# Peptides against a protein of PDB entry 6TME, part 240

Target 1, 324 residues: chain A of PDB entry 6TME
Amino acid sequence: NRLKRAYIALQAWKKAFYSDPFNTAANWVGPDVCSYKGVFCAPALDDPSVLVVAGIDLNHADIAGYLPPELGLLTDVALFHVNSNRFCGVIPKSLSKLTLMYEFDVSNNRFVGPFPTVALSWPSLKFLDIRYNDFEGKLPPEIFDKDLDAIFLNNNRFESTIPETIGKSTASVVTFAHNKFSGCIPKTIGQMKNLNEIVFIGNNLSGCLPNEIGSLNNVTVFDASSNGFVGSLPSTLSGLANVEQMDFSYNKFTGFVTDNICKLPKLSNFTFSYNFFNGEAQSCVPGSSQEKQFDDTSNCLQNRPNQKSAKECLPVVSRPVDCS
Target 2, 324 residues: chain A of PDB entry 6TME as posed
Amino acid sequence: NRLKRAYIALQAWKKAFYSDPFNTAANWVGPDVCSYKGVFCAPALDDPSVLVVAGIDLNHADIFGYLPPELGLLTDVALFHVNSNRFCGVIPKSLSKLTLMYEFDVSNNRFVGPFPTVALSWPSLKFLDIRYNDFEGKLPPEIFDKDLDAIFLNNNRFESTIPETIGKSTASVVTFAHNKFSGCIPKTIGQMKNLNEIVFIGNNLSGCLPNEIGSLNNVTVFDASSNGFVGSLPSTLSGLANVEQMDFSYNKFTGFVTDNICKLPKLSNFTFSYNFFNGEAQSCVPGSSQEKQFDDTSNCLQNRPNQKSAKECLPVVSRPVDCS

## One batch from the design tools (peptide; made by RFdiffusion4, then SolubleMPNN)

Design b2_p23_8_s4 (from b2_p23_8, 12 letters changed)
Fold by OpenDDE base, seed 5:
Structure b2_p23_8_s4 (fold): chain B 324 residues (1-324), chain A 23 residues (1-23)
Amino acid sequence: as target 1 above (324 residues)
Amino acid sequence: SELEKQLEETIEQSIKEKLEELK
């Protein structure tokens, strides 16, 4: 009976395809759904004697279409991978019935509408990838209450502020890049106990960096480039004992880039170009280390090449933002 | 379960691949 429900769902989905360039669904014929290309069956968790549809993998199929509500009949699906297609519309609310969802990847599609709140209904969700779509509006604070390993939100149309609940996240990787997020990074960011990589690239974020970033002792990648951040870099960044890649380029930072940042023990690449820094320690100078790469281009540094003009620097450097 | 183990492995691999694409 479970496979019969899956058959109904998969046939409804096939009917929702506008284009299947690689003929991926060509063999989606007949009741033997476990033979369907991109459909994976496994013994049911509640009854190992029963075979169920446990996974969908249609990655890179270039399929145009939409997700019909009948997909809610795939109640045993734990893996849903449909990235790099041309699916459009919204994520069906009927997917709330997929209570075993572990990994949901709809990245690189043409989905629209608000954040798919159905993802919040999945109790066992560990991986969420909705990047490279057209999702819009605010990010629900509840997303960070989920016990997720990774959250990929980049390249969408999300706006408003980053929720303060971010500190509750147990994710190792979070991407906000290339959205329309605004406001400050919440101070609660320092409470992200499992964070390894966080990317804020290309948003409208502003204000001072919170001191609490320095509490992210497990972070290996921190990229806040292409925003509107102001003020000095927090001295607490010296606490980033495991950071390897750090990028603050294309902001409005001022002040002095200190030794305690540039001498971070695992730092490999540190880019702070295209800001208004008016000084740097010798350890921050490009070429000063064989083990570290630095870029100090287009700042307000004295006796360095490729810096901003005095005309550009003076108005900003003379009026530093006090982050205290 | 074996399924849960396979799912975890898939998630880990997926994360790794996606991180490489972002760099």
Scores: peptide ipSAE 0.017, ipTM 0.533, DockQ to the pose 0.869
Fold by OpenDDE base, seed 4:
Structure b2_p23_8_s4 (fold): chain B 324 residues (1-324), chain A 23 residues (1-23)
Amino acid sequence: as target 1 above (324 residues)
Amino acid sequence: SELEKQLEETIEQSIKEKLEELK
């Protein structure tokens, strides 16, 4: 019965292919779905004597098509990997029936529409990758209420602010890069207890960095480059005991880059170029350390190469933003 | 279960690979 449903779903999906350049679905013939390329079967969790479709892996198949509603019949699927294809349209709501979903990867496709809220319905979801698509609109705050290990949202068309619920996230990795997010980073960010890597690159984020960033003791990668952040770097950044990669480049930061930041014990790369910093500690100077790499290019630093002109610096540096 | 273990391993590997792509 379960395999029959899977057969219906997979045949419907095959019919939804516009192009299959590698003939991935060429063997998708007949009722033996477990022999289908990219289809993986396993014993059902509720009945080990029953074989079910537990996984789909069509990564890098360059398939053009869409996801038909009949995919909702794949009720035993826990792994769904279809990255690096040319699937278009929306994620069907019928996927809500896939209650065993653990990992959902639809990255590098041509999906459109709002955030696929069906992903929020999966109680056991641990991994969500929807990057490199054309998803748009607001990010649902409920995404961070999920017990996700990783959230990849980068390279989409998401807009609006980052939800305050971000602090509830248990994810180790979150990417917001290359969207249209605006507003401030929520102060609740410091509550992300499992966070290792967070990337904000290339958004329209603004305001001051929250002091609570310094509470992210387990962060190894923090990239806030290519935004509109202002003010000084929070002194609390000295709390980032495990940060290895830090990037604040291409913002509107001002003030002094301190020893407490540049001497972070695990810091390997710190880029703060293309800002309006008017001073840096000796420990922040590129070449000052053999173990650390710094980039201070295009700031308002005295006696450093490749800095902004006084004419460009003075209007900004003379009017520092008070982040207090 | 064995399936859960396999799933966890797959997730871990997938995360690792995806992180490398971001570097």
Scores: peptide ipSAE 0.016, ipTM 0.505, DockQ to the pose 0.834
Fold by OpenDDE base, seed 3:
Structure b2_p23_8_s4 (fold): chain B 324 residues (1-324), chain A 23 residues (1-23)
Amino acid sequence: as target 1 above (324 residues)
Amino acid sequence: SELEKQLEETIEQSIKEKLEELK
């Protein structure tokens, strides 16, 4: 009996709770698991006459505990949402048995260890949110082979380079922010055909921006702030016909910020502060447009306020990085 | 960021809708 298996799993999970401040699991008593708070039942896909546990929603429950391996008995679960709790440990490998997994949200918890590779085993996964945890190590290249709509990785401890397989991703939103990623952005990024929003904030990324970024015609948000990028902005950025929010602040960029970038038709906010740009077009000057907001603070611009000193600028500007 | 919040809200709404369909 599927509900009996679910009962075993849910009772094991209740036992794995160290703290339940809102008494969320107070009614997790007895065989009627479909009445449990945060447990949702639906007719089974293979037999509509059978009721199964299809979803878990424990969002914002502030529960402290861990995920026991018995959760692998919840084989009919398609939606698993447990964000904003205090769950710790690792994601159990036994969850590989949840072959119907569609949306997996474990964000805002205290999970540790490597990337939860069990997520790669789910053939129908469309949404993956593991942000605001303590996951570490390398990002598996295979994550981008998945047909995901969104990939949220921000605020973790991931290291190493961004896989070149990123170009295979069909995701509309990808966040890398606030990790420890290093190296260059792969040139394959331009192949992300469905990309709308990508965020690289607060990593150790470096090198030149790839020209292929300009191929991202559908991108509305591109944030590469707080990294170690060098060189000039690619001229191909003029191809970002739909970009609304663009942020290159807190890097080591040099060169001239061109009209072709600042006059992008959908551009609303463009922040390129805290770099080493030595020139900008008039269209890039803050206050030059009522429709667009610019920030050119702390660069090496002449006749602009709040710029770096000549002493700070000269060593960098005199040695421009050739990205060609 | 505000964008992240908006996205989160959108996702949460989608989840709620899906959960309602399961009921």
Scores: peptide ipSAE 0.015, ipTM 0.482, DockQ to the pose 0.056
Fold by OpenDDE base, seed 2:
Structure b2_p23_8_s4 (fold): chain B 324 residues (1-324), chain A 23 residues (1-23)
Amino acid sequence: as target 1 above (324 residues)
Amino acid sequence: SELEKQLEETIEQSIKEKLEELK
């Protein structure tokens, strides 16, 4: 009996709670699991006459505890949302039995360990949110082979380089922000044909921006701020026909910010502050447009306010990185 | 960030709708 298995799983989970400040599991009593708060039942896909646990939503419950292996008995679960809790430990490998998993959200918890590779075993996974945890180590390249709509990885402890397989991703939103990623952005990034938003904020990324970024025709948000990028902005950025928000601040960029970038048709905000740019087109000057907002603060620009001193600029500007 | 908040809200709404469809 599927509901009996679910009962075993849910009771094991209740026992794994250290704290339930909102008494979310107070009604988790008896065999009628479909009445449990945060448990959602639906007719089974293979037999409409059978009721199964199809979803879990414990978002914002502030529950402290861990995920016990018995959760692997919830084999009919397609939606698993437990964000904004205080769950700790690792994601159980027994969750590989949840072959219908469609959306997996464990964000804003206290999970640790390597990337939860069990997520790669789910053939129908479309949404993965593991942000605001303490996951560490390398990002498996296989994550981008998945047909995901969104990949949220931000605010973790991931290290190493961004996999070259990123170009295979069909995701519209990808966040890498506030990790420890290093190396260059892969050139394959330009192959992300469905990408709308990508965020690299606050990593240890370096090198030149790949020219292939300009191939991201659907991107509306591109944020590469707070990294170690060098060289000039690629001229191919003129290809970002739909970009609205662009941020390159807090890097080590040099060179000239061109009209082709600042006149992008959908551009509303462009921040390139805290770099070493030594020139900008008139179209890039803050206040030059009512429709566009620019920030050129703390560069090496002439005749602009709030710029770096010659002493700070000269060592960098005199030794430009050749990205060709 | 404001972007992250907006995304979270959008996702939560989508989830809520999907969960309601399961009922």
Scores: peptide ipSAE 0.016, ipTM 0.495, DockQ to the pose 0.055

## One batch from the design tools (peptide; made by RFdiffusion4, then SolubleMPNN)

Design b2_p24_1_s1 (from b2_p24_1, 17 letters changed)
Fold by OpenDDE base, seed 1:
Structure b2_p24_1_s1 (fold): chain B 324 residues (1-324), chain A 24 residues (1-24)
Amino acid sequence: as target 1 above (324 residues)
Amino acid sequence: SFPSIQEMLEERKKKLEEERKARF
């Protein structure tokens, strides 16, 4: 009986709670699991006459505990949302049995260990949110082979390089922000055919921006701020016909910020502050447009306020990095 | 009556989008 298995799983989970400050699991008593708070039942896909546990929603419950292996008995679950809790430990490998998993949100918890590779085993997964945890190590290249709509990885402890397989991703939103990623952005990034939003904020990324970024014609948000990028902005950025928000601040960029970038048709905010740019087009000057916001603070620009000193600029500007 | 899985998915997706907007 599927509901009996669900009962075993849910009771094991309740036992794994260290703290339930809102008494979310107070009614988790008895075999009627479909009445449990945060448990949602639906007709089974293979037999509409059978009721199964199809979803879990314990968002914002502030529950402390861990995920026991018995959760693998919830084989009919397609939605697993447990964000904004205090769950710790690792994601159980037994969740590989949840072959219907469609949306998995464990964000804003205290999970540790490597990337939860069990997520790669779910054939129908469309949404993965593991942000705001303590996941560490390398990002598996296979994550981008998944047909995901969104990939949220930000605010973890991931390190190493971004996999070149990123170009295979069908995701519209990808977040790398606030990790420990290093190396260059892969040139394959330009192959992300469905990409609308990508954020690299606050990593250890370096090197030149790949020219292939300009192929992301559907991107609306591109944020590469707070990294170690060098060189000039690629001229191919003129291809970002739909970009609205663009941030390159807090890097080591040099060169000239061109009209072709600042006059992008959908651009509403462009921040390139805290770099070593030595020139900008008139269209890039803050206040030059009513429709666009620019920030050129703390660069090496002439005749602009709030710029770096010559002492700070000269050593960098005199040794430009050629990205060609 | 219980909602279909598809209906549930749609509802939950909407809620997730709202949460996303709150975080960025």
Scores: peptide ipSAE 0.029, ipTM 0.727, DockQ to the pose 0.522
Fold by OpenDDE base, seed 5:
Structure b2_p24_1_s1 (fold): chain B 324 residues (1-324), chain A 24 residues (1-24)
Amino acid sequence: as target 1 above (324 residues)
Amino acid sequence: SFPSIQEMLEERKKKLEEERKARF
């Protein structure tokens, strides 16, 4: 009996709660699991006459605890949303039995360990949100082989390089922000055909930006701020026909910020502050447009306010990195 | 009547978008 298995799973989970400040699981009593707060039942896909647990929503419950292996008994669950809790430990491997998993959101918790590779086992997964946790180690390249609409990885402890397989991703939104990623952005990034938003904020990424970024014609948000990028901005960025928000601040970029970038047709905000740019086109100057907002603060620009000193600029500007 | 999985998905997607906007 599917509901009996669900009962076992949910009772095991209740037992795994250390704290339930809002008494969310107070009504988790008895065999009628479909009445449980945060538990949603629906007709089974294979038999509409059978009621099954199809979704879990415990978002914002501030529950402290862990995910017990018995959760693997929730084999009919397609939606698992438990964000903004205080769940700790690792994601159970037993969740591999949840073959209908479509959306998995464990964001804003206290999960630890390596990337939850169990997520890679779900054939129908479309949404993965593991942000705001303490996941660590390498990002498995296989994540980008998944047909995901969104991949949220930000605010974790992921290390190593960004996999070259990123170009295979069909995701519209990908966040790497606030991790420990290092190395270069892969050239394959330009192959992300559905990409609308990508965020690299606050990593240890370095090297030159790949020219292939300019192939991301559907991107509306591109944020590479707070990294160690060097060299000039690729001229191919003029190809970002739909970019609205672009941020390259807090890097080590040099060279000239070109007119072709600042005149991008959909550009609303372009921040390139806290770099070592030594020139900018007039179209890049803050206040030059009413429709576009620019920030050129703390560069090596002449005749602009709030720039770096000559002492700070000279060592970097005099030795520009050749990205060719 | 119980909602279909598809109906649940649509509702959750809407909520997730709202949550995303709050964080980004």
Scores: peptide ipSAE 0.031, ipTM 0.739, DockQ to the pose 0.529
Fold by OpenDDE base, seed 3:
Structure b2_p24_1_s1 (fold): chain B 324 residues (1-324), chain A 24 residues (1-24)
Amino acid sequence: as target 1 above (324 residues)
Amino acid sequence: SFPSIQEMLEERKKKLEEERKARF
């Protein structure tokens, strides 16, 4: 009996709760699991006459506990949303049995360990949110081989380089922000044809920006702030016809910020502060447009307020990195 | 005035969540 298996799983999970401040699981009593708060049933795909547990929604329940292996008995679950809790430990490998998994949101918890590779085993996964946890180590290249709509990885402890397989991703939104990623952005990034929003904020990324970024025609948000990027901005950025928000602040960029970038047709906010730019076009000057907001603070610009000293600028500006 | 990147991402997440609810 599928509901009996679900009962076993849910009771094991209730036992794994250390704290339930809102008494979310107070009604998790008896065999009628479909009446449980946060448990949603639907007709089974293989037999519409059979009711199964198809979804879990415990978002914002502030529950402290862990995910027990018995959750692998919830084989009919397609939607698993448990964000904004205090769950700890690792994601159980037993969840590989949840072959219908479509959306997996464990964000804003206290999960630890390596990337939950069990997520890679789900053939139909479309949404993955593991942000605001303590996941660590390398990002598996295979994550980008999956047909995901969104990939939220921000605010973790991921390290190493961004996989070159990123170009295979069909995701519209990808967040790498606030991790420990290092190395260069792969040139394959330009192959992300469905990409709308990408965020690299607050990593240890370095090197030159690849020219292939300019091929991201559907990008509306591009944030590479708070990294170690060097060199000039690629001239190919003029190809970002749909970018609305762009941030390159807090890097080590040099060179000239061109009209072709600042005059992008949909650009609303462009922040390039806290770099070593030694020139900007008039169209890049803050206040030059009513429709666009610019920030050129703390660069090496002449005749602009709040710039770095000559002492700070000279060593960097005199030794520009050639990205060609 | 202009939403933060984080706010935009949260909005995107909200839209996906709404889609989720529609599946039940």
Scores: peptide ipSAE 0.025, ipTM 0.571, DockQ to the pose 0.046
Fold by OpenDDE base, seed 4:
Structure b2_p24_1_s1 (fold): chain B 324 residues (1-324), chain A 24 residues (1-24)
Amino acid sequence: as target 1 above (324 residues)
Amino acid sequence: SFPSIQEMLEERKKKLEEERKARF
């Protein structure tokens, strides 16, 4: 019965393919779905004597098509990986029936519409990758209530603010890059106790960086480049004991880049180029360390190469934003 | 024999980590 439902689902999906360049679904014939390329069976969790479709892996198949609602019949699927295809349309709401969903990767496709809220219905979801699509609208705050290990949202069309609920996230990796997010980074960010990597690249984020960033003691990668951030770097950044890669480039930061930041013990690369910093500690100067790489290009630094003109600097530097 | 769901998850996690490294 369960494999029969899977057969119906998979045949419906095959019919939803517009193009299969590698003939991935060529062997998707007959009732033996467990022999289908990219389909993986395992003993059911509720009855080990029953074989069920537990996983789908169609990564890198370059398949064009859509996800039909019949995929909701794959009720035993825990792994759904279909990245690097050309699937379009929306994520079917019928996938709410896949209550065992553990890892959901639809990255690098052509999906559209709002955030796939069906992902919020999966109680055991640990991995969510929807990056490199055309998802749009607001990010549901509830995404960060999920016990996810990773949240990949980058390269979409998401807009509005980052939810305050971000502090509830247990994810080690979160990417917001290359969207249309606006507003400030929530102060609750400091509560992300498991965070290792966070990327904000290429959004419309603004305001001051919250001091609470300094509480992210497990973070190894912090990239806030290509936004509209203002003010000085928080002094609390000295608390980033494990940061290795830090990028604040292409913002509107002002003030002094301190020794306490540039001497962070695990810091390997620190890029703060294309801002309006008017001073830096000697430890921040490119070439000052063999173990650390710095980029101070295109700031308002005196006696440094490749800086902005006084004409460009004066209007900004003379009117510093007070973040206190 | 078919792998357990747990075995599949572990293998897939490894692959995903490799893919992540390639993207960053």
Scores: peptide ipSAE 0.028, ipTM 0.729, DockQ to the pose 0.558

